# Ledger of designs, part 188: peptides against a protein of PDB entry 5JXT

Target 1, 319 residues: chain A of PDB entry 5JXT
Amino acid sequence: SLLPKKEINVYIGMSEMQVKWYQKILEKDIDAVNGAGGKRESKTRLLNIVMQLRKCCNHPYLFEGAEPGPPYTTDEHLIYNAGKMVVLDKLLKRIQKQGSRVLIFSQMSRLLDILEDYCVFRGYKYCRIDGSTAHEDRIAAIDEYNKPGSDKFIFLLTTRAGGLGINLTTADIVILYDSDWNPQADLQAMDRAHRIGQTKQVVVYRFVTDNAIEEKVLERAAQKLRLDQLVIQQGRAQVAAKAAANKDELLSMIQHGAEKVFQTKGAFGTMAEKGSQLDDDDIDAILQAGETRTKELNARYEKLGIDDLQKFTSESAYE

## One batch from the design tools (peptide; made by RFdiffusion4, then SolubleMPNN)

Design b2_p23_5_s3 (from b2_p23_5, 14 letters changed)
Fold by OpenDDE base, seed 4:
Structure b2_p23_5_s3 (fold): chain B 319 residues (1-319), chain A 23 residues (1-23)
Amino acid sequence: as target 1 above (319 residues)
Amino acid sequence: SAARERRRRERAERDRRLLRELE
């Protein structure tokens, strides 16, 4: 029988470099961040800020001139300059020792390039699929990963490319390195491992940058998913949840944690205390805190009706 | 290399698609 999947949001502090770049992104468009553009502020400008902040949450080397060099070398700096990489590096060591195999999903193919460099640097054998991968090469990568006795530990996928009906039940761990704006895309990614033929407990780790825009991306995705479930249950086909964030929602998402980011000198949370020196106990603490916050987040949305879930207010997350 | 520039263009197009799916 297929065991229910465990889903854990892993809340991760920004590295010092991420904080500096996050500040720089906000400062560059400070008038838009403060809402000073009024009715003239384009939705496109806000969406661009959101995209840059999400890039920063993933890895600062997604920005031109952020990577140390030339010469560009792969070294420990690839890990310690991104909070998600620090946690990933420790988590993968644990997962490998347990004899598990891992799917890593991202929205950003450019992040998969960084993860390839990381896999090579750590000596992890991997497969890769993204939106540019030819159909034949996708089949070959899937077959190589699923092969009995495959030495491939990691599969790197873009969420949408991995969503295309493939079976990856030879993996039992799913890492969502970032979240899709459409929660159904992330579910479809999880369902590559959580499917008929899976023999292990599937565990999904969703990485979320703490005190940043990604918390609001996650909240919005959770709200949308609950709304979609209730609409299906009530047969109300006409409640097309306005899938598109309005300007005020985007502005609220951009402003979330911005003040604390501006006040922060150095890294955030566990990244400030230990940085790259995270041990197994620190990972356990992060996972336990994440499990608690995940339960709290789900409990907030489970109590809400359709009318409440249609009101995306920043205030309704604090009641 | 032409391959690196092609990957940059394809990334910029994907970033634009992600932006359009938010519209």
Scores: peptide ipSAE 0.024, ipTM 0.598, DockQ to the pose 0.027
Fold by OpenDDE base, seed 3:
Order: C-alpha cells, then sequence, then structure tokens
Structure b2_p23_5_s3 (fold): chain B 319 residues (1-319), chain A 23 residues (1-23)
C-alpha cells in the first residue's frame, strides 16, 4: 500500500545578502509598506513588492546586480548567499547518501537556472522541466529520470509544469523550494512522487523563509486548503474562496517581519550562527523544529470553521 | 557556459526594465 506522505515545513533564516536585499526592497517602497499610500496605493504595486520579496527569499541573484561579477563564476557564493541553498546543499548530501532521489519544485524558472548551476557545480546529475520545455523534451526528460538504473539524482521542475499528470514515483523525496499561492498546485507536485507505483515513504520538505513574507504565504495557503476541504465536506460549492488577497492582506503580508528585518545586522537564526557550516545536527534541529511548527500550523487551521477561515486573521504585524 | 551568461544578461535587462518602471 502507498504510505502517507510526510510533509515538513523547513523554516530557514535569510543569509546576510538576503537581509540586505529584503531591506532594500522594503525601503524602495517604504510609503507603500507603511500604508501611507492609503486608498490610492495600487494593488498592483503591493503585488509587485510581494513578488520581489518572494524572489529575495528564494535567491538574491534573482535581482540585477546582485550576483558578484564580471566575471560571473559559479562558486560557494551561490550557496552561502541564500539560506535555502545552504539547507538544500546539506540536505541533498544526506538524501544522496540514503540512496534516495529528489524532485525539486519552484514557481520560478529563473531559480531553476540557479539550481542547474548548483547541480553542475556539485556534480549532481539532473533533469529539468519548466513551462518552456517542449512536449517531446519533457517526455525524454521523464523517461531518462525514470529509467531503471538512472544516474539522474535530481529532477528540477517548475510546480506548474510538474503538475501535468506525470509519474515520478522513482523519486521518494520532494523539495518545494517555494510555495504556490494555490496549495492545490503544490499538492499536485507532491502527487508526482506520491502515487501508485511508489515503493518508498515519500517525504516532502517545504522550504519557508523564516520571519519573512513566505510564512504568510504558507499560512494563507494552509487556510485556503482547509477552507477547500470544508467546502467539499459540507457540499457548499459556492464559497468562492476569494482567491486573490485584498490590499490590506497584501500589506499585512509585506509588513510581517519587516521591523525585525530592518533591525537585523547580518543573517537570521541558524544562518547567522553557522552560515554555510551547518552540520548534520544543525539539519536535524531545523527539521525537528520544522516538524513541530508544521503540526502547530495544521492544528491551528483544523480547529477553525468555514466562517473563521473566511476571516483573515489580521493579527497586526506590530503585536 | 555561453548559455548561462546569456540568461544572466537577459535577466539583468529585464530587471533594469522593472526597476525603471518602478521609478
Amino acid sequence: as target 1 above (319 residues)
Amino acid sequence: SAARERRRRERAERDRRLLRELE
């Protein structure tokens, strides 16, 4: 029988470079971040800030002039300048030693470009599919990855491209490098490995930048998922979950952790303490803390009814 | 690789446009 998937949110501190870029993004639009634009502030402007903050959480080299160069070299700086890369680098070593194979999903094809550079730098053999990959090339990549005795360790996918009904049960580890606003897209990604034909325990690691907008993206996704489940259970098809965050919700999401980011000199959390020098115990601690916080997050939303889940808890970013 | 350098340049050009549209 297919074992239930284990899902763990992996909460990761920003690198020093991410903190600097996160500050810069907030400072550039400080009036919008402070709500000073009032009713005149466009929802589009707030969405743009959200998108930039999410890029920062993924990797600072997603911004122009962030990558050191010319010459542009692939080196350890590709890893230590992003908290998620530091954790990924250690986690992949463990996964490989265990004889597991891994799917890595992102919303951002440009992040997959960085992950390709990383795979080449570390000597990891990989496949790649994104939204621009031709249908024939997708089939070829899937077949190459799924081949008996395949030497391909990693499959790099955009979440939406990976959601297209493909079978990747030859992988047992799923890394969601970032989250979709639609939790169903992430579930569909997980279900590429967690499907009929899987013989191993599927483990899903969801990377979440701690004290940043990604926590609020995750909370909103969890809220929506619970709401969708309750709507299905109650047969109330018409609760059109207002899929798009309102301006106040977006503003609250942008403000989340912003003060602490402005006060931070250097990196956050374990990234400040250890940086790229994470050991196996540090990884175990991060995973254990993540498992606890994941249970707490799920338990919070399991207790809520439909009416409560429709109320976005605007806990002020200042309390 | 020439392909990586091209992707970096194309990214830089897009981000310049986005930065100018936000000014």
Scores: peptide ipSAE 0.055, ipTM 0.698, DockQ to the pose 0.044
Fold by OpenDDE base, seed 5:
Structure b2_p23_5_s3 (fold): chain B 319 residues (1-319), chain A 23 residues (1-23)
Amino acid sequence: as target 1 above (319 residues)
Amino acid sequence: SAARERRRRERAERDRRLLRELE
């Protein structure tokens, strides 16, 4: 029988560079961040802020002029300047040592470019598929990854390109480097490894930047997923959950952790304490804390009814 | 150059699509 997948949210502090860029993004549009724009603030402006903050959470080199250079070199700076890369770098070493194979999903094909540079830098053999990958090249990449005795350790995928019905049961680890706003897209990505033909325990690591917009992206995705499940169970299929974030929701998401980010000098959490010098015990602590917070998050939404899940809990962005 | 620029355009379109799925 297929074992249930284990899902763990991995909460990761921002690097010093991420904090600096996160501050800069908020400061650039501080009036919008403070809600001072009121009814005049465009939803598009808030969505742009959200997108920039999500880019920052993924990697600061997604911004023009953030990468050190010219000359642009692939070196340790590619890792230590992004909290997710620091954790990924340690986690991949562990995964490889365990004889596991890994799917890495992102919404951002620009992040996959960074991850390719990282794979080359670390000597990880990889495959890549994104939405620009030709059909023939896609089949070739899948076949190369899935072949018996494949030396390809990593498969880099955009979540949506990975969602297209492929079987990747030759991997047992899934890393969601970022989350889709549609939790079903992430589920479809996980189901590439968690399918008939899988012989191992599938473990899904969802990277979440702590004290940042990504926590609220995750919460919203979890809420939506639970709502979708309850709607199906209750036969209320017509409750079109308003998939679109309203302005107040977007503003609340942007404001989440903003004050603490402004007050922070340097990095966050374990990134402040150890930076790139995370050891195996630090990774174990991060994973254990993540498992606890994941259970708490799930338990919060499991207690809510449809009517409660339709209300965006405007938990104050400052609580 | 052209492949990177195509990838950048397709990335920008995905970013825009991601934004539209937020709308």
Scores: peptide ipSAE 0.026, ipTM 0.606, DockQ to the pose 0.027
Fold by OpenDDE base, seed 2:
Structure b2_p23_5_s3 (fold): chain B 319 residues (1-319), chain A 23 residues (1-23)
Amino acid sequence: as target 1 above (319 residues)
Amino acid sequence: SAARERRRRERAERDRRLLRELE
């Protein structure tokens, strides 16, 4: 029988470089961040800020002039300049020692390019599929990964490309490097490993940058998922959560953690204390804290009715 | 590899376009 998947949110502090870039993004559009633009702030401008903040949470080298060079070298700086890479680097070593195989999903094909450079730097054998991958090359990559005795440890996928009905049950670990605005896209990605033919316990690690916009992306995704579940259970098809964030929601998401980011000198959390020197005990502590916060997050939304979940008020998450 | 260097250049060029669209 297929075992239930275990899902853990992994809350990760920003590196010093991420904090500096996050500050720069907010400062560039400070009037929009403060809501001072009034009726003139376009929803498009706020969406652009959200996209840049999400890039920063993934990796600062997703910005021009952030990567040291020329010459552009692949070295330890690719890891220590992004909190998610520091945690990923330690987690992958553990997963490999356990004899597990890993699917890594991202919304950003450009992040997969960084992850390819990382895989080559660490000597990890990998496959890759994104939205631009030809159909024949997708089949070849899937077959190479799923081959009996395959030496491919990692599969790199964009969440949407991985959602296309493929079977990857030869992997038992799923890393969501970032989250989709639509929680169904992430579920469809998990279902590539958590499907008929899986023989192992599937574990899903969802990376979430702490004290940043990604916490609000996660909260909104959890609200939507709970609402979708309640709508299905109650047969109330008309209560489709408005799929698009409104202007005020986007502004609230951008403002989340912004003050603390402006006040912060250096890195956040475990990244400030240990940086790239995370040991196995630090990873265990991060995973345990993440499991606790995941249970708390789920318990908050499980208590809410349809009417409460439709009221996106920033206040209801703090009681 | 020549492929990684090409991807880095293509990343930098896309970032220039995105930064210009934010200006």
Scores: peptide ipSAE 0.060, ipTM 0.705, DockQ to the pose 0.045

Design b2_p23_5_s4 (from b2_p23_5, 14 letters changed)
Fold by OpenDDE base, seed 2:
Structure b2_p23_5_s4 (fold): chain B 319 residues (1-319), chain A 23 residues (1-23)
Amino acid sequence: as target 1 above (319 residues)
Amino acid sequence: SAELERRRRERARRDEEILAARR
């Protein structure tokens, strides 16, 4: 029988470089971030800020002039300049040692380009699919990955391209490097490994930049998922979960952790203490803390009714 | 951008050099 998937959120501090770029993004649009734009500020401007902050949480090299060079080099700087890469690097080493195979999902094809450079640098054999991959090349990549005795360890996918009905049950680990605004897209990605034909326990690691926009993206996605579940269970078709954040929700999300980011000199959390020198005990501590916070997050939304889940409570921005 | 393509070409060359040094 298919075992239930284990999902854990992995809360990761920003690197020093991410903090600097996150500050720079907020400073560039400080009037917007402070809500000073009033009625004149477009939802489009706030959506752009959110997109830049999400890029920063993924990797600072997604910005022009952030990558050291020319000449551009693939080296340890590719890892230590992004908190998610530091954790990924240690986690992949553990996953490989246990004889597992891994799917890595992102919303950003440009992040997959960085992950390809990383895979080559570490000597990880991989496959890649994104939204631009031709149908034939997609079939070939899937078949190569799923082949009996395949030497491909990693599959790199955009979440949307991976959502398209493919079977990847030859992997047992799923890493969501970032989250979709639609929790159903992430579930569809997980279902590529967590499907009929899976023989192992599927484990899902969801990377979340702590004290940043991604924590609020996650909370909103969890809220929406619970609302969707309750609507299905209660047969209340009229509760269309507002699929898109409103202006005030976007502003609150941008403001989350912004003050602490402005006050911070250097990296956050374990990235400030250990940087790229995380050991196996540090990873275990991060995973254990993540498992606890995941249970707490789920328990928070499980207690809420439909009417509570429809209200974006700004109160969670001040606790 | 032409710069992004240049960066990709420089990385691809380095990737080939790394792969060649491991063979």
Scores: peptide ipSAE 0.029, ipTM 0.576, DockQ to the pose 0.118
Fold by OpenDDE base, seed 1:
Structure b2_p23_5_s4 (fold): chain B 319 residues (1-319), chain A 23 residues (1-23)
Amino acid sequence: as target 1 above (319 residues)
Amino acid sequence: SAELERRRRERARRDEEILAARR
């Protein structure tokens, strides 16, 4: 029998470099962030800010001129400059010691390029599939990963490319490095490991940058997922979940945590306290805190009806 | 090293193109 998957949101503080870049993104468009553009502010401009903030949450080296160099080196700076990489680096060591194999999903193929550099740097053997991967190469990568006794530890996938019906039940750990706006895309990604033929407990780690736009991306995704579930259960096919955030929703998402980011000198949370020196106890604390916040988040949306779920709740994770 | 630098430069260029296409 397939065991239920365990899903844990892993809330991760920004590195000092991420905070600096996050501030810079907000400052560059401060009038838009403050709503001073009013009705004249383009939804496209807000979507661009959202995209830059999400890039920052993933890795600052997704920006031009952020990566140290030339010469460009692969070293510990690739890890300590992104909170998600610090946690990933410790978590992967644990996963490997447990004899598990891991799928890592991202929305950003360019983040997969950074993760390839990381895999090479750490000596992790990996496979990769993205939206540009040819059909034949995709089959070859899947077969190489799924091969009995495969030495491939990591599979790097874009969420949408990995969602395409493939079986990766030879992995038991799923890391969602970022979240899709559509929670169904993330579920489809998880279902690559959580499928018939899985023999282990599937654990899903969803990385979420704390005190940043990604919390609101997650909340919106959780809201949408609950709405989709209730619509299916109630047969209300006419309740089109608002597929796209409106302007005010996007602005609220951009503003979330922005004040605290501007006030912050250095890194956030556990990244400020420990940085790259996270130990196994720090990881356990992050995972336990994440499990608690995950339960609270789910419980919040489970109590809401369809009419409440159709409204963007401005309820901050800080209330 | 040369391939890494190539990939990094290509990443940087794609960002400029995405930013330029949104202006």
Scores: peptide ipSAE 0.137, ipTM 0.734, DockQ to the pose 0.039; fails the geometry check
Fold by OpenDDE base, seed 3:
Structure b2_p23_5_s4 (fold): chain B 319 residues (1-319), chain A 23 residues (1-23)
Amino acid sequence: as target 1 above (319 residues)
Amino acid sequence: SAELERRRRERARRDEEILAARR
């Protein structure tokens, strides 16, 4: 029988470089961040800020002029300049020692390019699929990954491209490097490994940048997922959760953790204490804290009715 | 951007050098 999947949110502090770039993004549009534009503020401007903050949470080298050089190098700086890469680098070593195989999903094909450079630097054999991958090349990559005795450890996928009905049950670990605004896209990605033919316990690690916009992206996704479940159970097909955040929701998401980011000199949390020197005990502590916060997040939304879940309860970022 | 492509080419070359030094 297929074992239930284990899902853990992994809350990760920003690196010093991420904090500096996150501050720079907020400062560039400080009037919009403070809500000084009021009703006149463009929804497009707020969406652009959200996109830049999400890029920062993934990797600062997604910005022009962020990568150190010339000379441009693939070295340890590719890892220590992004909190998610520090945790990923340690977690992948553990996963490999356990004889597991891993799917890594992202919304951003340009992040997959950084992960390819990382895989080459660490000597990890990988496959890649994104939205631009031709149908034939996609089949070839899946077959190369799934073949008996495949030496491919990692599969790099964009979440939407990986959601297309493929079977990847030869992997037992799923890493969501970032989250989709639609929680169903992430579920469809997990279901590539968590399917008939899986023989191992599937574990899903969802990376979430702590004290940043990604916490609010996750909360919104969890709210939407619970609403979708209740609507199906109650037969209320007309209660489509509004797919797009309003201006006030976007503003609240941008403001979340912004004050603490402005006050921070250096990195956040375990990234400030250990940086790239995380050990196995530090990872276990991060995973245990993440498992606790995941249970608390789920329990918060399980108690809410349809009418409560239709209201975006942004707790103020300042209360 | 042309600068991002240049950086990728320089990284790829160094990755090949690192892989060659491990062999």
Scores: peptide ipSAE 0.042, ipTM 0.627, DockQ to the pose 0.116
Fold by OpenDDE base, seed 4:
Structure b2_p23_5_s4 (fold): chain B 319 residues (1-319), chain A 23 residues (1-23)
Amino acid sequence: as target 1 above (319 residues)
Amino acid sequence: SAELERRRRERARRDEEILAARR
């Protein structure tokens, strides 16, 4: 029988470099961040800020002039300059030692380019699929990963490209390096490993930058998923959850943690304490804290009815 | 390596193109 998947949100602090770039993004559009643009502020401007902040949470080298060089090198700086990479690097060593195989999903093909450089640097054998990968090359990559005795440890996928009904049950670990705005896209990605033919316990690690916009992206996705589930269960098809965030919701998401980020000198949270020197005990502590916060997040939304979930989208605009 | 620099230049170019298309 297929075991239920275990989902753990992994809350990760920003590196010092991420904090500096996050501050710079907010400062560049400070009038928009403060809501000073009034009714004339375009939803497009706020969406652009959100996208830059999400890029920063993933990796600072997604910005022009952020990567050290020229000459450009692949070295430990690729890891320590992004909190998610520090955690990923330790987690992958553990996963490999356990004899597990891993799917890594991202929304950003350019992050997969960084993860390829990382895989080469660490000597991890990998496959890759993104939105630009030809159909034949996708089949070949899947077959190469799934073959008996495959030496491919990692599969790198964009979440949308991984959603194509493919079977990856030869992996038992799923890392969501970032989250989709549509929680169903992330579920579809998990279901590539969590499907008939899986023989292991599937574990899903969702990376979330703590005290940043990604926490609000996660909360919104969890709320939407619960609402969608309740609407299906109650047969109330007319309550289409407003698919797109309004301006006030986007502004609230941008403002979340911004003050603490401006006050932060250096790295954030666990990245300030240990940085790249995270040990196995630090990883266990991060995973345990993540499991607790995941249970608390789920419990918050499980108690809410349809009417409460609809109100909660309005009250977060006035606090 | 010359390959790494080529990949980095191509990533930078794609960024400029994405930034230009948003203006």
Scores: peptide ipSAE 0.027, ipTM 0.597, DockQ to the pose 0.041

